# Peptides against a protein of PDB entry 4N7V: the designs that were tried, part 35

Target 1, 222 residues: chain A of PDB entry 4N7V
Amino acid sequence: TLRSITSPLVAHRLKPIRQKTKKAVVSILDSEEVCVELVKEYASQEYVKEVLQISSDGNTITIYYPNGGRGFPLADRPPSPTDNISRYSFDNLPEKYWRKYQYASRFVQLVRSKSPKITYFTRYAKCILMENSPGADFEVWFYDGVKIHKTEDFIQVIEKTGKSYTLKSESEVNSLKEEIKMYMDHANEGHRICLALESIISEEERKTRSAPFFPIIIGRKP

## One batch from the design tools (peptide; made by RFdiffusion4, then SolubleMPNN)

Design b1_p12_6_s1 (from b1_p12_6, 4 letters changed)
Fold by OpenDDE base, seed 1:
Structure b1_p12_6_s1 (fold): chain B 222 residues (1-222), chain A 12 residues (1-12)
Amino acid sequence: as target 1 above (222 residues)
Amino acid sequence: SEILPIPPLEFP
């Protein structure tokens, strides 16, 4: 099943973006829908041959073939759907489209990993909790130049000298120089606070049933 | 080929 490969993508709160590759253009629209345009080249002109338009919650996929399948010249936005469109739920999406959906999902997840959900300024650093899930990315930019990037899979450290390394286990973290551990401790505290705030704010958001509270900024630059 | 690489992300 498609669900065994990926969960429905979630594009809520993401800013519009359009990214072109050789074979495809992926867009997040103002509506927070996601469009994948499949591109073919003919006579030195690029044409959109197929479009997958995915709802912001990932559960509805609309597929159409521009210009009766002949293709539409690539433009600065997806071509408008024609009258002959197919609409699928996530669980009813034909297998031939799974790879394309997965591409959209991976792109959205990438965007989410780079989209601030909570920005928290401490005395020593700018901390950012990102939108991706599970295990949201967390970045700490210390004002003295040290950088720490935490993901579900690793921790990257960039020291003042520019020396960069990646930690993939607790043992490696424990083997850090004492001076670096101080930065890590601060990063971890900032991370804890951001996660706590996320939980509290999300609960209030749920209760209020109002417009999204995120992204949010706590504090300010020194 | 239906290879769809994840493009580099460019924010405004």
Scores: peptide ipSAE 0.059, ipTM 0.760, DockQ to the pose 0.125
Fold by OpenDDE base, seed 4:
Structure b1_p12_6_s1 (fold): chain B 222 residues (1-222), chain A 12 residues (1-12)
Amino acid sequence: as target 1 above (222 residues)
Amino acid sequence: SEILPIPPLEFP
């Protein structure tokens, strides 16, 4: 099943973006829908041959072939759907489109990992919990130049000198210099607080069902 | 934070 290889993408609260690659253009629209435009080059001109338009919750996929499959010249936005539109639910998406959906999902996940959900200013750092899930990225920008980037898979540290390294295990974290451990401790505390706030705010958001509360900023830069 | 390029989708 498609679910065995990816979950429905979630593009809520993401800002519009358009990224062109050699064979595809992926966009997050103002509507928070995600579009994958499959591009073919012919006579030094790029044409969009196929479009997957995915709902913001990832559950609905609209597929169309611009200009009756002949393609539409690549522009600064996806071509509008015209004829021969197919609509699928996530669980009914034909297998032939799974890789393209996965591509969109990967892109959205990357964007989410770079999209602030909670910004928290401490005395020493700007802490940012990102939108991706599970295990949202967490970045800490210390005002003195140290940076810590936590992901589900690793922790990256950039020291004042510009020295950068990646930690992939608890043992490596425990082997850090005492000075760096202090930064890590602060980062972990900020992370804990952001996660707690996320939980509380999400619950209130659920209860009210109003406009989204996120992204939020807690505090201000000293 | 900056968005990194996504590698082109592989097609048959």
Scores: peptide ipSAE 0.109, ipTM 0.824, DockQ to the pose 0.248
Fold by OpenDDE base, seed 2:
Structure b1_p12_6_s1 (fold): chain B 222 residues (1-222), chain A 12 residues (1-12)
Amino acid sequence: as target 1 above (222 residues)
Amino acid sequence: SEILPIPPLEFP
């Protein structure tokens, strides 16, 4: 099943973006829907031959073939749906479209990992919890130039000198120099606070059923 | 935090 390979993509709260590659253009629309345009070149002109339009919650996929399958010239936005439209739920998506859905999902996940959900200014750093899940990326930009980037899989450290290294195990973290450990301790505390705030805010958001509370900024740069 | 290019989609 598609679900065994990927979960429904989540494009909520993401800003519009359009990214062109050789074979496809992927977009997040103002509506927070995600479009994959399959592109083919013919006579020095690029045409959109197929479009997958995915709902913001990833659960509905609308597929159409512009201009009766003849294709529509590539433009600055997806072509409008035509008469030959197919609509699928995530769990009923034909296997022939799974790779294209995965493409959209990977793009959305990347965008989410670069989209601030919580920005927290401490006395020493700008902390940012990103939108991706599970295990959201967490970045710490210390005002003195040190940078720490935490993902679910690794921790990257960039020192004042520009020296960069990646930590992939707890033993490596425990072997850090004392001066770097201080930065790591601060980063971990900021991370804990952001996660706690995320939980609290999400719960209030659930209770109120109001407009999204995120993204949020806590504190201000000194 | 710039978004990096996504690799081209490969057709089946």
Scores: peptide ipSAE 0.117, ipTM 0.829, DockQ to the pose 0.256
Fold by OpenDDE base, seed 3:
Structure b1_p12_6_s1 (fold): chain B 222 residues (1-222), chain A 12 residues (1-12)
Amino acid sequence: as target 1 above (222 residues)
Amino acid sequence: SEILPIPPLEFP
């Protein structure tokens, strides 16, 4: 099943973006829908041959082939659907489209990992919890130049000297020199606070049914 | 609402 290889993508709260690659253009629209345009070159002109339009919650996929599959000249936005439109739910998406959906999902995940959900300024650092989930990326930019980037898979440290290294196990973390551990401790505390705030704010958002509270900024740069 | 630079993700 598609679900066995990816979850429905989630594009809520993401800002519009359009990124062109050799074979595809992927967009997050103002509506927070995600579009994958499959591009072919013919006679030195790029044409959109196929479009996957995915709802912001990832559950609905609309697929169409511009001009009956002949393609539409690549433009600054996806071509409007005219004919040959198919609509699928996530669980009913034909296998032939799974790779393309997965591509869209990976793109959205990447965007989410680079999109601040909570920005928290401490006395020593700018802490940022990102939108991706589970295991949101967490970045700490210390004002003295040290940077710590936590992901689900690793912790990257950039020291004042510019020395950079990646930690992939607790043993490696425990083997850090003491001065770096101080930064790590602060990063971990900031992380804890951001996670706590995320929970509290999300609950209030649920209760009030208001417009999205995120992204949010706590504190200010000294 | 900042978005950090995103490297191009090549189509598989």
Scores: peptide ipSAE 0.135, ipTM 0.833, DockQ to the pose 0.800

Design b1_p12_6_s2 (from b1_p12_6, 7 letters changed)
Fold by OpenDDE base, seed 2:
Structure b1_p12_6_s2 (fold): chain B 222 residues (1-222), chain A 12 residues (1-12)
Amino acid sequence: as target 1 above (222 residues)
Amino acid sequence: TPQLEIPPLEFP
C-alpha cells in the first residue's frame, strides 16, 4: 500500500514556494495545496502534461491532464484543471502515481524541516523547532557563533573556529569536550522547552478550534 | 526562502 511507504503529506502553515526540476515543477500554493507538474519538452518549449494536485492534509489527490493530454505551456503557476480530472483518496491512489506522490511528500517534508514552528530566544542563543515530523529538526544559533543542528538521525555541531562534525550516537555525545557539552546542555534545555510549549499550544489549538497559533516566537534577541 | 534541493523525479 501507499501508506506502507509514506504517510499523507502535511503542508499546513507552509509558505508558498515553486521549485523547478528537469522533469517536474513542484509547488506549495497559497491555499497550502501541493502541485506536481510533470514537464515534457517539445520543439524547445516546455509543456505540462500531467498535474497532481494534493490537498494540504495529503488525503485528496486530484489528477488532470491539461488540454486532453496535449499539454499546457509551462507557466509561473500550475494550469487550471480541465475536463480530464480524476479524484482519489490517499488510500485509493493508483499505484502508478505513488512515486509522484512520494516526490511531493519528500519535497514537503524538506520544506517542513526548514520551516520554523517555534522560535525561542534564550540569553545565549536563538532556538528554532521546525515543522517536520516525527522528530522535528531543532536548530540552535548561539550568539557567539556556535551552531547546533539536531535531527532525528544526528547532531551536527559547528564550532566558533568553523570546525564542523556530526554525532550519531550517545557515545559520541558523551565524548564531547567539556566546553562543547555546555553548548549541548543549553541546546537540550532549549529543545525540551520548545517541545513542552509545542504540546501546550497544540492542546490549546485543539480546544479553541481557531486559526493556528503557529508559528510562534518566544522572547527576543538580547 | 532559498531554493531547495529536490530529489529527481523519474517518469515510470
Scores: peptide ipSAE 0.085, ipTM 0.822, DockQ to the pose 0.240
Fold by OpenDDE base, seed 1:
Order: C-alpha cells, then structure tokens, then sequence
Structure b1_p12_6_s2 (fold): chain B 222 residues (1-222), chain A 12 residues (1-12)
C-alpha cells in the first residue's frame, strides 16, 4: 500500500514555493496545496503533460492532463484544471501515481525541515526548531560562528575554524572535546526549551481552535 | 520511469 511507504504529506503553514527540475516542477501554493507538474520537452519548448494537485493534508489527490493530454506550455504556475479531472483519496490512489506522490511528499518534508516553527534567541545563539516530523530538525547558530544542526539521524558541528564533522552515535557525542561539549550543552538546552514550548503552544492552539500560532519567535538577537 | 530528483533548497 501507499501508506506502507509514505504518510500523507502535510503542507500546513508552509510558504509558497516553486521548484523546477528537469522533468518536474513542484509547487506549494498559497492555498497550501501541493502541485507536481510533469514536464516534457518538445521542439525546444517545455510542456506540462500531467498535474497532481494534492491537498494540504495530503489526503486528496486531484489529477488532470492539461489541454486534453496534449500538454500546456510551462508557465510560472500550474495550469488550471479544466476537463477530465480525477480525484482520489490517499488510500485509493492508483499505484501508477505513487512515485509522483512520494516525490511530492519528500519535497514537502525537505521544505518542512527548512521551515522555522520556533525561533528562539538565547544569549549565545539563534535556535530554530523546524516543521518536519517526526524528530524535527533543530539548528543552533552561535553568534561566534559555531553551528550545530541536529536531525533525527545525525548531529553536524561546524566549528569556528570551519572544521565540520558529523556525529551519528552517542559514543561520538561523548567523545567531543570539552570546548565543543559546551556548545552542545547549550544547543541541547535550547532544544529542550523549544520542544517544551511547542507542546504548550500546540495544546493552547488546540483548545482555542483559532488561527495558527506558529511560526513564533521568542526573544531577539542581542 | 526515471527517478525524480529533489533539488537543494536555500535556507529561508
């Protein structure tokens, strides 16, 4: 099943973006819907042959073939759906479209990993908790030039000298030089605080059922 | 079917 290889994408709170590759253009729209345009080249002109329009919650997929399948010239936005539109639920999406959905999902996840959910300024660093899940990315930009990037899979450290390395195990983390450990300790504290705030704010958001509270900024750069 | 590539994104 599609569900066994990916979850429904979640594009809520993401800013509009349009990204072109050789064979596809993927967009997050103002409506927070996600569009995948499949592109073919003919006579030195690019045409959109197929469009997958995915709802912001990933559960509804609308598929259409512009200009009766002949294709529509590639423009700065997806072509409007006209005739012969197919609509599918996530669980009823034909297998022939799974790869394209996965592409959209991976793109959205990438965008989420770079989209601030909580920005927290400390005395020493700018901390950012991102929108991706599970295990949201967490970045710490120390004002002295040190950078720490935490993901679910690794921790990347960039030292003042520009030396960069990746930690993939607790053993490697424990082997850090004392001076680097100080930065890591601060990063971890900032991470803890951001996660705590995320939980509290999300609960309040749920209770009030109002407009989204995120993204938020806490504090300001000294 | 060729694999679709996801290009790197700039940090906002």
Amino acid sequence: as target 1 above (222 residues)
Amino acid sequence: TPQLEIPPLEFP
Scores: peptide ipSAE 0.040, ipTM 0.729, DockQ to the pose 0.123
Fold by OpenDDE base, seed 4:
Structure b1_p12_6_s2 (fold): chain B 222 residues (1-222), chain A 12 residues (1-12)
Amino acid sequence: as target 1 above (222 residues)
Amino acid sequence: TPQLEIPPLEFP
């Protein structure tokens, strides 16, 4: 099943963006829907031959073939659905479209990993919890130039000198110089606080069903 | 507000 290889994408709260590649254009729309435009080139002109429009919660996929399948000239936005529209739920999406859905999902996940959900200013750093899940990226920008980027898979450290390295195990973290451990400790504390805030705010958001509370900014630059 | 910079993700 599609669910066995990916979860429904989640594009809520993401800013509109359009990214062109050789074979596809992927967009997050103002509506927070995600569009994958499959591009073909004929006589030095690019045409959109197929569009997957995915709902913001990833559960509904609308597929259409512009201009009766002949294609529509590539523009600055997806072509409007006109002919041959099919609508699928996530679990009923034909296998032939799974790769394209996965592409959209990967793009959204990447955008989410770079989209602030919680910004928390401490005395020493700007901490940012990102939108991706599970295991949201967490960045700490120390005011003195040190940067720590935590992901589910690794921790990247950029020192004041610009020296950069990646840590992939707790053993490597434990082998850090004492001065770097201090930065890591602060980063971890900021991370804990952001996760706690996320939990509390998400719960209140669920209860009230109001407009989204995120993104939020806690504190201010010193 | 500057647009979020996302590295290109090529379609496989």
Scores: peptide ipSAE 0.118, ipTM 0.820, DockQ to the pose 0.652
Fold by OpenDDE base, seed 3:
Structure b1_p12_6_s2 (fold): chain B 222 residues (1-222), chain A 12 residues (1-12)
Amino acid sequence: as target 1 above (222 residues)
Amino acid sequence: TPQLEIPPLEFP
């Protein structure tokens, strides 16, 4: 199943973006829908041959072939659907489209990992919890130049000297210099606080059913 | 607001 290789993408709260590659253009629209335009070159002109338009919650996929499959010239936005539109649910998406959906999902996940959900200023650092899930990226930018980047898979440390290294195990974390451990401790505390706030704010959003509260900024830079 | 800089993901 598609679900076995990826979850439905989630593009809520993401800013619009358009990124072109050799074979595809991927966009997050103002509507927070995601479009994958499959591009082919013919006679030195790029044409969009196929479009996957995915809902912001990833559950609905609309597929169309511009200009009856002849393609539409690549422009600054996806071509409008005209005819021969197919609509699928996530679980009913034909297998031939799975790789393309996965591409969209990976792109969205990457964008999410770089999109601030909570920005928290401490006395010593700017902490940022990102939008990706599960295990959202967490960045700590210390005002003295130290940076810590936590992901689900690793922790990257950039020291004042510019020395950079990656920690992938608890043993490596435990082997850190005492000076670096202090930064790590602060980062972990900031992370804990951001996660707690995320939970509280999300619950309030659920209760009030108002406009999204995120992204949110807590505190200010000293 | 500056556009988010995302490393290009090559289509598979």
Scores: peptide ipSAE 0.208, ipTM 0.846, DockQ to the pose 0.635

Design b1_p12_6_s3 (from b1_p12_6 with S1T S8P Y11F)
Fold by OpenDDE base, seed 3:
Structure b1_p12_6_s3 (fold): chain B 222 residues (1-222), chain A 12 residues (1-12)
Amino acid sequence: as target 1 above (222 residues)
Amino acid sequence: TETLPVPPLEFP
């Protein structure tokens, strides 16, 4: 099943973006829908042959073939659907489209990993919890130039000297120089706080049914 | 806060 290889993408709170690549153009629209335009070149002109339009919650996929499959000239936005429109739920999406959906999902996840959800200024650093899940990316920019980037898979450290390295195990973390451990400790505390705040704020959103509270900024740069 | 630059993701 599609669900066995990916979850429905989630594009809520993401800013619009359009990214052209060799074979596809992927967009997050103002509506927070995600569009994948499959592009073919013919006679030195690029044409959109197929469009997957995915709802912001990832559960509905609308597929159409511009001009009956002849294609529509690539423009600054997806072509409007005319006829031959198919609509699928996530669980009913034909297998032939799974790769394209997965591409959209990976793109959205990448954007989410670059989208601040919580920005928290401490005495020593700017901490940022990103939108991706599970295991949201967490970045700490110390005012003295040290940077720590935590992901689900690794921790990247950039020291004042510009020396950069990646840690992939707890043993490597434990082998850090004492000075770096201090930065790591601060980063971990900031991370804990951001996660706690995320939980609290999300609960308040649920209770009040208000407009999204995120992204949020806590504190200010000293 | 603004979204950080998103590297290109090529279609497989």
Scores: peptide ipSAE 0.238, ipTM 0.870, DockQ to the pose 0.880
Fold by OpenDDE base, seed 4:
Structure b1_p12_6_s3 (fold): chain B 222 residues (1-222), chain A 12 residues (1-12)
Amino acid sequence: as target 1 above (222 residues)
Amino acid sequence: TETLPVPPLEFP
């Protein structure tokens, strides 16, 4: 099943973006829908041959072939759906489109990992919890130049000297110099606080059922 | 806070 490969993408609260690659253009629209435009080059002109438009919650996929499948010249936005429109739910999406959906999902996850959900200013750092899930990315920008980037898979450290390294295990973290451990401890505390705030705010958001509370900024830079 | 730069993700 598609669900065994990927979960429905979630594009809520993401800002519009358009990214051109060799074979595709992927966009998050103002509506928070996600569009994958499959591009083909012909006579030095790029044409959109197929479009997958995915709802913000990932559950509805609209597929169309611009200009009756002849393609539409690539523009600064997806072509409007006019011909041969098919609509699918996530669970009934034909297998031939799964790879393209997966691409859209990966793109959305990448954008989410770069999209602040909670920004928390401490005495020493700007902490940012990102939108991706599970295991949201967490970045700490210390005011003295140290940076820590935590993901589900690794921790990247950039020291004041510009020295950069990646930690993939607790043993490696434990082997850090004491001075770096202090930064890590602060980062971990900021992370804990952001996660706690996320939980509390999300619960209140659920209760009110109003406009989204995120993204949110806690405090200000000293 | 603004979204950080998103690196290109090529379609496989």
Scores: peptide ipSAE 0.244, ipTM 0.870, DockQ to the pose 0.887
Fold by OpenDDE base, seed 2:
Structure b1_p12_6_s3 (fold): chain B 222 residues (1-222), chain A 12 residues (1-12)
Amino acid sequence: as target 1 above (222 residues)
Amino acid sequence: TETLPVPPLEFP
């Protein structure tokens, strides 16, 4: 099943973006829908041959072939749906479209990992919890130039000198120099606070069913 | 706070 390969993409709270590549153009629209335009070049002109339009919650996929499959000239936005539109739920998406859905999902996940959900200013750093899940990326930008980037898989450290290294195990973290441990301790505390705030705010969102509270900014740069 | 730069993702 598609679900065994990927979960439904989640594009809520993401800003519009359009990214052109060799074979495809992927977009997040103002509506927070996600579009994959499959592009083919013919006679020095690029044409959109197929479009997958995915709902913001990833559960509905609309597929159409512009101009009866002849293609529509590539423009600054996806072509409007015309005839022969197919609509699928996530669990009923034909296997022939799974790779394209996965592409959209990977793009959205990448955008989410670059989209601030919580920005928290401490005395020493700007901390940012990102939108991706599970295990949201967490970045700490210390005002003195040190940077720490935590992901679900690793921790990257960039020192003042520009020296960069990646930690992949707890033993490596424990073997850090004392001066770096100070930065790591601060980063971990900021991370804990952001996760706690995320939990509290998400619970309030659930209770009120109001407009999204995220993204939020806590504090300000000194 | 704005979204950080997103690197290009080629269709496989």
Scores: peptide ipSAE 0.242, ipTM 0.870, DockQ to the pose 0.899
Fold by OpenDDE base, seed 5:
Parts: sequence; C-alpha cells; structure tokens
Structure b1_p12_6_s3 (fold): chain B 222 residues (1-222), chain A 12 residues (1-12)
Amino acid sequence: as target 1 above (222 residues)
Amino acid sequence: TETLPVPPLEFP
C-alpha cells in the first residue's frame, strides 16, 4: 500500500513556493495544496503533461492531463484542470502515481524542515524549531557565529572558525571540546523549551479551534 | 518568520 511507504503529506502553514526541476515543477499554492507538474520538452518548449494536485492534508489527490493529454505550455502556475480529471483518496491512489506522490511528500517534508514553527531568542542565540515531523529540525544561530543544526539523524556544528562537522552518536557528542559542549548545552536547553512551548501552544490551539497559532516568535534579539 | 532557503529536489 501507499501508506506502507509514506504518510499523507501535510502542507498546513506552509508558504507558497514554486520549484522547477528538470522533470517536474512542484508548488505549494496559496490554498496550501501541493501540485506536481510533470514536464516534457518538445521542440524546445516545455509542456506540462500531467498534474497531481494534492490537498493540504494529503488525503485527496486530483490528477488531470492538460489539453487532452497533449500538454500545456509551462507557465508560472499549474494549468487549470479541464480534461480527464480523476479524484482519488490517499488509500485509493493507483500505484502508478505512488512515486509522484512520494516526490511531493518529500518536497513538503523538505519545505517543512526549513519552515520555522517556533523562533526563540535567547541571550546568546536565535533558536528555531521547524515544522517537519516527527523529530522536527532544530537550528541554533549563536550571535557569535556558531551554528548548531539538529535533525532526527544527526547534529551539525559550525564553529566560529568555519570548521564544520557532523555528529551521529551520543559518544561523538560527549567527545566534544569543552567550549563546544557549552554551545551544545545551550542548544539543548533551547530545544527543550521550544518543545515545551510547542506542546502548550498546540493544546491551546486545539481548544480554541481558531486560526493557527504558529508560527510564533518568543523574545527578541538582544 | 520567513521560510529558510529550500534546496532543489529533483524528481527521481
């Protein structure tokens, strides 16, 4: 099943973006829907041959073939659905479209990992918890130039000198120089606080059922 | 806050 290889994408709270690649153009629309335009070149012109339009919650996929399958010239936005429109639920999506859906999902996850959910200014750093899940990315930009980037899989450190390295285990973290450990400790504290705030704010958001509370900014740069 | 730069993601 599709569910065995990916979960429904979640594009809520993401800003509109359009990214062109060689074979496809992927967009997040103002509606927070996600569009994958499959592009083919013919006679030095790019045409959109197929479009997957995915709902913001990932559960509905609308597929259409512009201009009766002949393709529509690539433009600054997806072509309007007019011909041969099919609508599927996530669990009923034909297997032939799974790879394209997975691409959309990966793109959304990438965007989410670059989309601030909580920005927290401390005395020493700007901390940012991102939108991706599970295991949201967490970045710490120290005002003195040190940067720490935490992901689910690793921690990247950029020192003042520009020296950069990746830590993939607790043992490596524990082997850090004392100076770097201080930055790591601060980053971890900021991370803890952001996660705590996320939990509290999310609960209040659930109770009120109003407009999204995120993204949120806590504090100001000194 | 603004979205950070998103690297290109090529279609497989």
Scores: peptide ipSAE 0.238, ipTM 0.870, DockQ to the pose 0.897

Design b1_p12_6_s4 (from b1_p12_6, 6 letters changed)
Fold by OpenDDE base, seed 5:
Structure b1_p12_6_s4 (fold): chain B 222 residues (1-222), chain A 12 residues (1-12)
Amino acid sequence: as target 1 above (222 residues)
Amino acid sequence: TEQLEIPALEFP
């Protein structure tokens, strides 16, 4: 099943973006829908031959072939659906479209990992919890130039000197120089606070059923 | 089969 290889993508709260690759253009629209345009080149002109339009919650996929399958010239936005539109639920999506959906999902997940959900200013750093899940990325930008990037898989450290390295185990973290451990301790504290805030704000958001509370900014740069 | 590449995104 499609569900065995990917979950429905979630594009809520993401800003509009359009990214062109060699054979596709992927967009997050103002509506927070996600579009994958499959591009073919003919006579030095690029044409959109197929479009997958995915709902913001990933559960509905609309597929159409512009201009009766002849293609529509590539523009600054996806072509509007016209004839022969197919609509599928996530669980009923034909297998021939799974790879394209997976691409859209990975793109959205990448965008989410770069989209601030909570920005928290401490005395020493700007901390940012991102939108991706599970295990949201967490970045700490210390005002003195040190940077720490935490993901589900690793921790990247950039020191004042520009020296950069990746830590993949607790043992490696424990072997850090004392100076770096101080930064790590601060990063971990900021992370804990952001996760706590995310929890309580999400609960309030659920209760009010109003406009989304995220993204939020806590504090200000000293 | 179409080969799709996800571009790298910059830090905000």
Scores: peptide ipSAE 0.042, ipTM 0.729, DockQ to the pose 0.080
Fold by OpenDDE base, seed 3:
Structure b1_p12_6_s4 (fold): chain B 222 residues (1-222), chain A 12 residues (1-12)
Amino acid sequence: as target 1 above (222 residues)
Amino acid sequence: TEQLEIPALEFP
């Protein structure tokens, strides 16, 4: 199943973006829908041959072939659907489209990992919890130049000297210099606070059913 | 992060 290789993408709260590659253009629209345009070159002109338009919650996929499959010239936005539109649910998406959906999902996940959900200013650092899930990326930018980037898979440290290294196990974390441990401790505390706030704010969103509260900024830079 | 810079993901 498609679900066995990826979850429905989630593009809520993401800013519009358009990224062109050799074979495809992927966009997050103002509507927070995601479009994958499959591009082919004919006679030195790029044409969009196929479009996957995915809903913001990833559950609905609309597929169309511009200009009856002849293609539409690549422009600054996806071509409008005209005819021969197919609509699928996530679980009913034909297998031939799975790779393309997965591509969209990976793109969205990457965007999410770089999209601030909570920005928290401490006395010593700017802490940022990102939108990706599970295990959202967490960045700490210390005002003195130290940076810590936590992901689900690793912790990257950039020291004042510019020295950079990656930690992938607890043993490596425990082997850190005492000076660096202080930064790590602060980062971990900031992370804990951001996660707690995320939970509280999300619950309030659920209760009020108002406009999204995120992204949110807590505190200010000293 | 101030500006959203997404590295290009090559289409498979």
Scores: peptide ipSAE 0.108, ipTM 0.822, DockQ to the pose 0.676
Fold by OpenDDE base, seed 2:
Structure b1_p12_6_s4 (fold): chain B 222 residues (1-222), chain A 12 residues (1-12)
Amino acid sequence: as target 1 above (222 residues)
Amino acid sequence: TEQLEIPALEFP
């Protein structure tokens, strides 16, 4: 099943973006819908031959073929749906579209990993919890130039000197120099606070059923 | 947001 290889994409709260590749253009729209335009070149002109329009919650996929499959000239936005439209739920999406959906999902996940959900200013650093899940990326920009980037898979450290390295195990973290451990301790504390705040805010969102509270900024740069 | 590095979609 599609669900066995990916979850429904989530594009909520993401800013509009359009990215062109050789064979496709992927967009997040103002509506937070995601569009994959499949592009073919003919006579030195690029045409959109197929469009997957995915709802912001990833659960509905609308597929259409512009101009009855003849294609529509590539523009600065997806072409509007025409008469040849198919609508699927995530669990009913034909297998022939799974790779295209995965492409959209990977794009959205990457955008999410670079989209601030919580920005928290401490005395020493700007901490940012990103939108991706599970295991959201967490970045700490220390005012003195040190940077720590935590992902689900690794921790990347950039020191004042520009020295950069990646830690992939607890053993490596424990082997850090004492001065770097101080930065790591601060980063971990900031991370804990952001996760706690995320939980609290999410619970309030559930209760109020109002507009989203995220993204949020806590504190200010000293 | 800057351009993201995403692998190009390949068709079968």
Scores: peptide ipSAE 0.092, ipTM 0.817, DockQ to the pose 0.269
Fold by OpenDDE base, seed 1:
Structure b1_p12_6_s4 (fold): chain B 222 residues (1-222), chain A 12 residues (1-12)
Amino acid sequence: as target 1 above (222 residues)
Amino acid sequence: TEQLEIPALEFP
């Protein structure tokens, strides 16, 4: 099943973006819908042959073939759906579209990993919790130039000298020099605080059922 | 087979 290889994408709170590759253009729209345009080249002109329009919650997929399948010239936005539109639920999406959906999902996840959900300024650093899940990325930009990037899979450290390395196990983390451990300790504290705030704010957001509270900024750069 | 590549993203 599609669900066995990916979850429905979640594009809520993401800013509009349009990214072109050789064979596809993927967009997050103002509506927070996600569009995948499949591109073919004919006589040095690019045409959109197929469009997958995915709802912001990933559960509805609308598929259409511009200009009766002949294709529509690539423009700065997806072509409007016309006639012969197919609509699918996530669980009823034909297998032939799974790779394209997965592409959209991976793109959205990448965007989410780069989209601030909580920005928290400490005395020493700018901390950012991102929108991706599970295990949201967490970045710490120390004002002295040290950088720490935490993901679900690794921790990247960039020292003042520009030396960069990746930690993939607890053993490696424990082997850090004391001076680097100080930065890591601060990063971890900032991370804890951001996660705590995320939980509290999300609960309040749920209770009020109002406009989204995120993204938020806490404090300011000294 | 259509190859779909996810590019590196640049956020303004």
Scores: peptide ipSAE 0.047, ipTM 0.738, DockQ to the pose 0.095

